# Peptides against a protein of PDB entry 3T6J: the designs that were tried, part 169

Target 1, 375 residues: chain A of PDB entry 3T6J
Amino acid sequence: PIVESYIGFIESYRDPFGSRGEFEGFVAVVNKAMSAKFERLVASAEQLLKELPWPPTFEKDKFLTPDFTSLDVLTFAGSGIPAGINIPNYDDLRQTEGFKNVSLGNVLAVAYATQREKLTFLEEDDKDLYILWKGPSFDVQVGLHELLGHGSGKLFVQDEKGAFNFDQETVINPETGEQIQSWYRSGETWDSKFSTIASSYEECRAESVGLYLCLHPQVLEIFGFEGADAEDVIYVNWLNMVRAGLLALEFYTPEAFNWRQAHMQARFVILRVLLEAGEGLVTITPTTGSDGRPDARVRLDRSKIRSVGKPALERFLRRLQVLKSTGDVAGGRALYEGYATVTDAPPECFLTLRDTVLLRKESRKLIVQPNTRLE
Target 2, 372 residues: chain A of PDB entry 3T6J as posed
Amino acid sequence: PIVESYIGFIESYRDPFGSRGEFEGFVAVVNKAMSAKFERLVASAEQLLKELPWPPTFEKDKFLTPDFTSLDVLTFAGSGIPAGINIPNYDDLRQTEGFKNVSLGNVLAVAYREKLTFLEEDDKDLYILWKGPSFDVQVGLHALLGHGSGKLFVQDEKGAFNFDQETVINPETGEQIQSWYRSGETWDSKFSTIASSYEECRAESVGLYLCLHPQVLEIFGFEGADAEDVIYVNWLNMVRAGLLALEFYTPEAFNWRQAHMQARFVILRVLLEAGEGLVTITPTTGSDGRPDARVRLDRSKIRSVGKPALERFLRRLQVLKSTGDVAGGRALYEGYATVTDAPPECFLTLRDTVLLRKESRKLIVQPNTRLE

## One batch from the design tools (peptide; made by RFdiffusion4, then SolubleMPNN)

Design b2_p19_1_s3 (from b2_p19_1, 7 letters changed)
Fold by OpenDDE base, seed 3:
Structure b2_p19_1_s3 (fold): chain B 375 residues (1-375), chain A 19 residues (1-19)
Amino acid sequence: as target 1 above (375 residues)
Amino acid sequence: TVTTYHGITGIAGDVYPVA
């Protein structure tokens, strides 16, 4: 098998300004069998990109076929181990040079080991289905998140010579109906402009792409799901996201109005978007646990995912992309921070729910490097 | 909980088996 590795200042999530990379590295072995499904996804990527809810003018001009590999991690040095990776983390390079995607397969496999009795915040009727399909649905989500999430969208740029990578006269902002009024200038990057919200905002966009595109029949087919199984995978993927949005409150610090984890903040934002959609799509109900202490239940109405959830997510995702493409920091910050705000306002009372989340929190999990041997 | 950056991370509350 092929051994893959990287090392360097790669991820900037620990920088409050999203600019300075953390030094990290990994060594992993390619899992050929598990990579096959991702190769099928890559083969369909160009077509699937057209399904995203923004005009072609807001998508990359040229499709560059990326690599996508499932890896079994032997060692990972860093503050956290991801389930998937899209590199490089520079949008300009992604647009012009391409990118590589990896799924850390054995990390995913470990994450799927959930004990039913410890599974929090789900209805009893959903627990078995959740346990059954969490793994497969997460594979779908990771693939879409990396390949079509991080791998999608165009930044409007004026280069050092004053040339634009878009036609100023013909490209229209779909949100305003007007010509493009802002862009990235020479030397400006996604991280430099959006700064404190850049990481979480981008993760939110990528996660939203995953939820949105997992509804596409071709995606489920690529991953080998058909009929009722495909629908269950969709349901569990969305259910997992809304549950994650609730769990995300663990990573919010009310005293500092600060989020400590970019992905979890992103998932909370998505939860807020889907709650705002209303119509009974998502319901969070405070309850009393068997121990007599506060608990909660998240319910997702399966029948409303396509009719209510998809349109809400579509509008939100388009707004995320348009604001990103145009470098509209003010608009982007207003949108994102609005959904990322945690208050105790009814009906959700998120600060109160946070107390419940903390109460039900499991002890910190540690990742231990596996031992491997040749046989 | 495994929290990752540009890669999708595990979701908080996941139970990771310790070998």
Scores: peptide ipSAE 0.037, ipTM 0.665, DockQ to the pose 0.105; fails the geometry check
Fold by OpenDDE base, seed 2:
Structure b2_p19_1_s3 (fold): chain B 375 residues (1-375), chain A 19 residues (1-19)
Amino acid sequence: as target 1 above (375 residues)
Amino acid sequence: TVTTYHGITGIAGDVYPVA
């Protein structure tokens, strides 16, 4: 078997400033069958990058073919086990040297094992479909998230010699219609500039890329889905995301006005974006469970994903990228914190919903070391 | 150089312990 291992101070999610990495390590074995799908995705990456909702000037100048492998984790040491990885985390290195992507396939399988009777916040009519396609849709999401999410976008930089990596005279900010007015100076990084929001913001961008690009037929074809199956995978992927946005409230601490998990904060932000889109795309309805206690239902209108959801996500995702590229911390913070704010304001009453989420909280899953054998 | 990577988590956040 092909063995992959990583070790070091890698992820900074536990650092409030997003700078200090937590010591992490894993050993994994390559899943060849799933890796083949990701290889096809890599082969299409350059073309798919053009489908992202920003000008080519905001995308990497040169496409650097990354490695993408599906891995079955044998052992993992850290505070949390990711489902996918894109390394290195330094945007400048990603841009100039390339990157590697991995999907931790067996971690995904564990994370998405849900009993129907315990599946919360979904309509009954969606439960069977959700259970059927949760795994496959998440494979798609992880692939897009890592490869085309974290692997996309350009940072505008002025180097130590004063040279720009973009044409100041011709590059136009699509949000303002003006020339580029801000950039990263020598020594400035994404994490150093955006600090407390950097991790969650980037996860939000990557998740948004996944939702946006999963609508592309070529993506679904790469993963082996066509026709009705492809549409179901899309629906479940989006449904999973909006449900996750509700579940995310578990990781919000009202007393401290802070989030304890970057990905869940990101998913809440996406939920807010899609709720803002309106037109009945997403509906969260408080209900009463069979036990007489508070419950809730999330509804996603399948017919409005492309007509309402995609345009809303497109605008939001473009804005995320533009603010990131230009190093506009003030604008980025205003945008992101605006959507990340949790209040009890109607109609959603998110703080009240949080109580419901906590009440309906599922038991935490345990991941144990898998066994291998020689055949 | 601190090598950092971004890792997607399970949708329910159950993969990451809330400290």
Scores: peptide ipSAE 0.030, ipTM 0.632, DockQ to the pose 0.218; fails the geometry check
Fold by OpenDDE base, seed 5:
Structure b2_p19_1_s3 (fold): chain B 375 residues (1-375), chain A 19 residues (1-19)
Amino acid sequence: as target 1 above (375 residues)
Amino acid sequence: TVTTYHGITGIAGDVYPVA
């Protein structure tokens, strides 16, 4: 088998300022079959990047082909085991050496082993479909999230010599219709500038890219889905995201007005965006469980994903990218924190829903790392 | 032009806590 590993101060989620890395490492084995799908995705990445909802001037000038591999983890050292990783997070290395995307396949498999009767917040009619396609849809989401999410977009920079990496005279901000008025100065980074919201904001952008691009037929073809199966994968991917947005409330601390998990905050933001789109796209209905206690159901109208969901996500995703590219921290924070705010205001009453989410919370699963043997 | 990259967690996972 092909063995891969990484080690170092990599992820900065535990840093309140989003800059200092936690020491992390793993040893894994390459899953060749799934890696082949990601390789096909990489081969199509340059074309797919053009489908993202921002002008080419806000995209990287040159596409650098990354490595993308599916890995089965043998050992992982850190505060937790992710589903996918994009490394390194060092600017100098990424510029000179590139980056690698990985999907931790066996972690994904474990995380989504849920019994039907314990599956919360879904309509009964969706449960079987959800169980069937949860894994495959998440493979699609992870691939898009890592490669085309994190791997997309340009930061406008003025270097130490005063030179710009964009044409100040011709590049237009698509949101304002004006010339670019802000950028990153020498020494400024995404994390240093956006600080406390940087990680979650970027995760939100990446997740949004996944949802947006999974609607493209070529993406589903790459992963081997056609016809009705492709449509089901799309539906379950979107359904999974809106459900995740509800589940995310577990990770909000009302007393501190803060989030404890960057990805879940991102997913809540996406839920808010899709709820705001209206037109019956997403509905969260408080219910009473069979035990007589509070419950809830999330409904996603499949027929409105393209007509209502896609345009809403397009507008939001474009705004995220424009604010990121221009280093507009004030605008970015206002936008993101606005959607990340959790109140008990009607109609959603999110704080009340949070109580329901906590009430229905499943016991934490234990991930046991495997041993190897000779056969 | 470089972007900070992060690992994705599973749904309802607290793999990378921020607080």
Scores: peptide ipSAE 0.036, ipTM 0.666, DockQ to the pose 0.135; fails the geometry check
Fold by OpenDDE base, seed 1:
Structure b2_p19_1_s3 (fold): chain B 375 residues (1-375), chain A 19 residues (1-19)
Amino acid sequence: as target 1 above (375 residues)
Amino acid sequence: TVTTYHGITGIAGDVYPVA
C-alpha cells in the first residue's frame, strides 16, 4: 500500500483569531478506488470552476492542477479528525503554487454508522434514503468542498510595489456594478483581515460550493451516479446539510454569543440562507417524541432544490466570494454574522430548538485504534 | 501573504470535530 503522512502546524480552528496553527499529524494509506474518483474530479476542475457563480475575473488567473487522494487514516494526532483537508492553508500559496487535497475516507465511513432508530430530526420516510446515501453524498461533498471550495476564488491584491493583480479599470464588482474599491494590501491575509470569522466564513463558502456544484450532472457522473441515484445523492446531500445546520446549535454558547466549531457554524449559516429562501424549501417543525419530550423534524422539499435552493445559494455564494476577493471585512462580517446570529425569534425559535438538540444529542463518537486490512 | 486554514469535519455526533 501507498503510505502518506503529514505533520506540522496546520489548522487554526482553536485560535480565536484564526492565525495560529495547531500542531497535528497523521499516517494514512491511500485508498486507490476512491482516489480514482477524485482524480477524475481534478481532471474536470478547471471546467467546473467556470460553473461557480462569479465572473472569471474573481477566479484564479491560472488553474493549477492539485493533487487529490482518498486516505484511510491509521493514526491521527490533533484536537480533532477532519473528513477532508486542503493544504497549504496560505491563500497566496494556493493561488501561486497550488495545493493538495485529501479525503479521510475511513473517518467518513465512521460518520455513516448511525442506527436508524437513533437517527434524529428526520422524517420517517427520509430515514432509509438518508442512511443509504449519506456516505456517498458526503464523499461528493468533501470532494467539492476541498477541491472547488477551498481551491477556488481570487484575492485582489496590491503588491508592495503598488501593482494590482487585476485591471482596476475593467473589472466590475457583480454585486454593485461598480469598479473594485477594496483589495488586500501587501502583508494582509485572509485570516488577518477577517480574523474571528475567517475560518467559519471560508468553511461556509466551501460547503456552499459543494451544495451548488453537486447539482451538476458531470459531478455526479464522476462519482458514479446517474439517473434516480444521482437525484437521491443530491437530495440527501442537501438534506444532510440542513440537518447539520440544526445540529450545529449544540456548538453555540448563548451566554457568550459565540460558536465553538467553525464548520458547524457554517452549516447553520447555510440553513439560515435556505430557510430565508422560503417557498417551503426547508421546514423545521417542533414535535413531541415518543418519550413525551421535545423533538423536531427537518423537511427538505426535493422539488424545490433547483428552483428555490440553487438561486438562493447562488446569490449567497457569490456575495461570499465577492466580499472575500475584495477584502471587504465590514461587508463580509455584516453578511456572515447576520446569518450566524442565533435568537429565539419565530418562526424558527432557534434557542428553543437548541434545547431540543441538546436533549436529543447523541453520544460523541471517538475513532479509536483504526484497523485496516487488504480485501 | 494570505493564510487560510481548511479541513472539513464530519457532522456532529458522527466524527471527532476540530474545535
Scores: peptide ipSAE 0.033, ipTM 0.677, DockQ to the pose 0.191; fails the geometry check

Design b2_p19_1_s4 (from b2_p19_1, 7 letters changed)
Fold by OpenDDE base, seed 3:
Structure b2_p19_1_s4 (fold): chain B 375 residues (1-375), chain A 19 residues (1-19)
Amino acid sequence: as target 1 above (375 residues)
Amino acid sequence: TVTTSHGYTGVAGDVYPVA
């Protein structure tokens, strides 16, 4: 439909246990021109899913072609406006009935508004490129995040009758080399099992899918990028992620050892993964600003994205999926909380960097709902 | 009702303000 809407208890970001939805609603209109690229992505989704770094046995048994539309929001009621949405938020329904993706195009446009002089934590040499390609790279990342991130992976389930949705004798856990030792029982869900880390963990998986698959030439072709432009889009997408990982520290509360924003926690985790990869891939350097106060710079070595970044992300992403599929809460929590821990340990000194991030924090943006006219 | 949060917030929390 040209006009789309939903209403109800949709997102659980405000629930500490990640289970109870916040009442939310929106009305939006389809942007046909912007939807075309997402339609092309949908057309390639089945093939692109095969590029994800887990065995087919850990992927959905049957691909169900979803809808993906770009929407211009007319009205939004909720605690915040997302850039993209994948619904329904139930893995069982996604596996059996399918799902729908939307990109909130005019919300993305607001996010693109960046003044060069106010752009923090980037090298001067990267600022113009970042500004130029931030928008296009977001389109790629959001599309991949929603469609192939949230839209990918299988949960191993034993139903109420005791039947498994996987072959216990033949399916092998690629991390352990053993048969599957755990699964979701009847009544268990992703949210109920992983609870406090469920939302952020899933966002981290989806963001990682975006970074990983944006390296695939077919993805860039779908979005109309080739040659040097494609490489710049890739670079800026990865650069944006590592920058976001630093910015994420704003949403960490040291006194409570608590993250207040699931997506930002996810981005910090990815930053930690890429830092761990080493070899000069990512560097965070504390500096002094022109005002004499603390500042910082994030550098991403473009030449090491494929050689260092991709393998590190591949291993991490596979682990995320395997632990999710098998319902291994202990393993999943250990992995995720390990990367989500914020300390002041060298060399990064993240708590100190957090002070810098807070010092350089931009004023909160206000999103105002637009007027619509017939002309 | 059990739900999972799957909204993309883009760059930062400003796109999805924290409570």
Scores: peptide ipSAE 0.027, ipTM 0.601, DockQ to the pose 0.196; fails the geometry check
Fold by OpenDDE base, seed 1:
Structure b2_p19_1_s4 (fold): chain B 375 residues (1-375), chain A 19 residues (1-19)
Amino acid sequence: as target 1 above (375 residues)
Amino acid sequence: TVTTSHGYTGVAGDVYPVA
């Protein structure tokens, strides 16, 4: 088997300012079959990047072909085990040298071991479909998230000599219709500028890229889905995201007005974006469980994903990217924190829903080192 | 130098029944 490993100060999720990396390491075995799908995705990456909702001037000047591998983790040392990884965590290196993507396939598989009767917050009609396609849809989402999410976008920079990596006279901000008014100066980084929201904001951008591009037939074909199967994978991927947005409330601390998990905050933001789109796309309905205690149901109208969901996500994702590229912290914070705010305002009453989420939560799963056997 | 932190965490979403 092919063995991969990494070690070092990598992820900064535990740093409130997103700057200091936590020491982390893993040992894993390559899953050849799934890696082949990701290789096909990589082969299409340059073309797929053009499908993202921002001008080429906001995308990398030169495409650098990354590595992408699916891994079965044998050992992982860190505060949290990811489903996917994009490294290095230096944007300058990603833009000039390239990056490596990995999907931790067996981590995803562990997440799938849920009994139908314990699956919360879904309509009964969606449960079987959700169980069937959760795994495949997650593979698609992780692939897009890492490769085309974290792997996309350009930061506008003025170097130490005063030179710009963009044409100030010709590049237009698609949101304002004006020339670029802000950029990163020498020594400024994504994390240093966006600070407390940097990690979650970037995860939100990457998740949004996943949802947006999973609608593309070529992406689904790469993963082996066509026709009705492809549409089901899309539906379940979007359904999973809106459900995750509800589940995310567990990681919000009302007393401190803060989030404790960057990815879950990101998923809540996406939920808010899709709720704002209206038109019956997403509905969260408080209910009463069979035990007489509070419950809830999330509904996603499949027929409105493309007509309502995609345009809403397109606008939002473009704004995220433009604000990131231009280093507009004020605009970025206003946008992101606006959607990340948790109140008890109708109709959603998210603080009340949070109580329901906490009531329905299951015990923490233990991730245990697997045994491997060569037969 | 520009730095970011990235890693799709599946476990966080797995606190609740997934798939």
Scores: peptide ipSAE 0.020, ipTM 0.581, DockQ to the pose 0.141; fails the geometry check
Fold by OpenDDE base, seed 2:
Structure b2_p19_1_s4 (fold): chain B 375 residues (1-375), chain A 19 residues (1-19)
Amino acid sequence: as target 1 above (375 residues)
Amino acid sequence: TVTTSHGYTGVAGDVYPVA
């Protein structure tokens, strides 16, 4: 078997400033069968990158073919086990040297395990579809998230010699219609500039890329889905995201106005974006459970994903990228914190919903280290 | 060392799977 490993101070989720990596390591074995899908995705990556909602000037100048493999984790040491990884975590290196993507297949398998009777916040009519397609939709989402999410976008940089990696005279900011007014100076990084929001912001961008690009038939075809199956995978992927946005409230601490998990904050932000789109795309309805206690239902109108959801996400995703590319911390913070704010304002009453989420909290799943055997 | 967090944990978030 092909064995892969990494070790070091890699992920900064636990650093409030997003600067210090937590010591982390894994040993894994390549799953060749599952890797084939990701290889096909890599083969289409250059073309799919062009489908992202920003000008080519905001995308990497040169496409560097990455490696993408599905891994079965034998052991993982860290505070959290990811379902996917894009490394290195240095945007400059990703831009100039390339990157590697991995999907932790057996971690995803754990995430796929859902019991119908314990599945919260979904309409009864959606539960069976959700259970059926959660796994496949996750494969799509993770692949897009890592490869085309984290693997996309350009940072505008002025090097130590004063040279720019973009044409200052011709590159136009699509949001302002003006020339580029800000960039990263020598020594400045994404994390150093965006600091407290950097991790969650980037996760939000990557998740948004996944939702946005999963609408492409080519993507679904790569993963082996066509026709009605493809549409169901899309629906469940979007449904899962909006549900996750509600579940995210578990990880918000009202007293400290603090989010405790970057991914969950990101998912809440996406939920807010899609709720803002209106037109009945997403509806969260407080209900009463069979036990007489508060409950809630999330409804996603399938027919409005492309007509309402996609345009809303497109605009938002473009803004995320533009602000990231230009190093506009003030604008980026204003945008992101705006959507990340949790209040009890109508109609959503998110703080009240948080109480419901906590009340309906499911048992924590445990990941157990697998064993190996010789055949 | 400046590091960026770019792991994906799906619906589970950073720490553990969410059912």
Scores: peptide ipSAE 0.027, ipTM 0.597, DockQ to the pose 0.187; fails the geometry check
Fold by OpenDDE base, seed 4:
Structure b2_p19_1_s4 (fold): chain B 375 residues (1-375), chain A 19 residues (1-19)
Amino acid sequence: as target 1 above (375 residues)
Amino acid sequence: TVTTSHGYTGVAGDVYPVA
């Protein structure tokens, strides 16, 4: 088999300032069959990047064809096993040298395992559909998240010699209509500037890219979905995200006003964005479970995903990218922390919902890493 | 032919925490 590995200080999720990487490593085997889908996605990446809601000037100047493989993990040494990886994590290297994507297929397989009787916070009418399409929608989301999420966007930089990697005279900020007024200076990085919000912010951008682009028929076709199946995959992907936003409350610590998981914080932010869109797109309803204890239901109106959800996400995603590109920490922090704030204000009463989430919390899934042998 | 057997126990995490 084809063996892949990496080792080093890579992910900074455990650093409160998002700067210091945790030493980790994996050994994995390439899943050739599943890799084929991601290769098709790579083949369409250059075109799909143009579908993202920012000007080409905010995208990488040169498309660098990345590698994207599905991996079956044999050993993973670290604080957690991801479903997907995009490396390197340095944006400057991503845009100048390229990047590699991997989907950890057997990790995803574990994530797919869902028992209907244990599935929380969904309407009964959605449960079977959710169970059916959760796996496939995860494949779509992870692929987009890594390749076109983490793999998209440009940082505006002034180097140590004073040279810019963008034309100051012609590049226009799409949010302000003005010329670019801020950028990264020599020695500044995404993590160093955005610090405490950097990891979660980037995950939010990547997740948003996934939701946004999964609406594109070409994406669904790449993954083998057409017609009603494609629409169901879209619906379940969005439904999973809004549900995840609710589940995310488990990872918020009210006493410390902090989040303990960057991806979950990101998903909560997305939930807030979609709730803000209104018009009945997303509804979270507190209920009483069959046990007489608090429960909740998340409802997503599939008929409003494109009409209400997409425009809201488009605007939000564009803002994320523009603020990231320009190194506008003040604006970025204001935007992101605004959506990441958890209060008990009506109508959502998120702190109360958190209690419900904790009450309905299930046991953490474990991954048993495989061994391989020759036969 | 490559076959797999289950072994080391880890926690699901980073991208899609489940609980």
Scores: peptide ipSAE 0.035, ipTM 0.593, DockQ to the pose 0.070; fails the geometry check

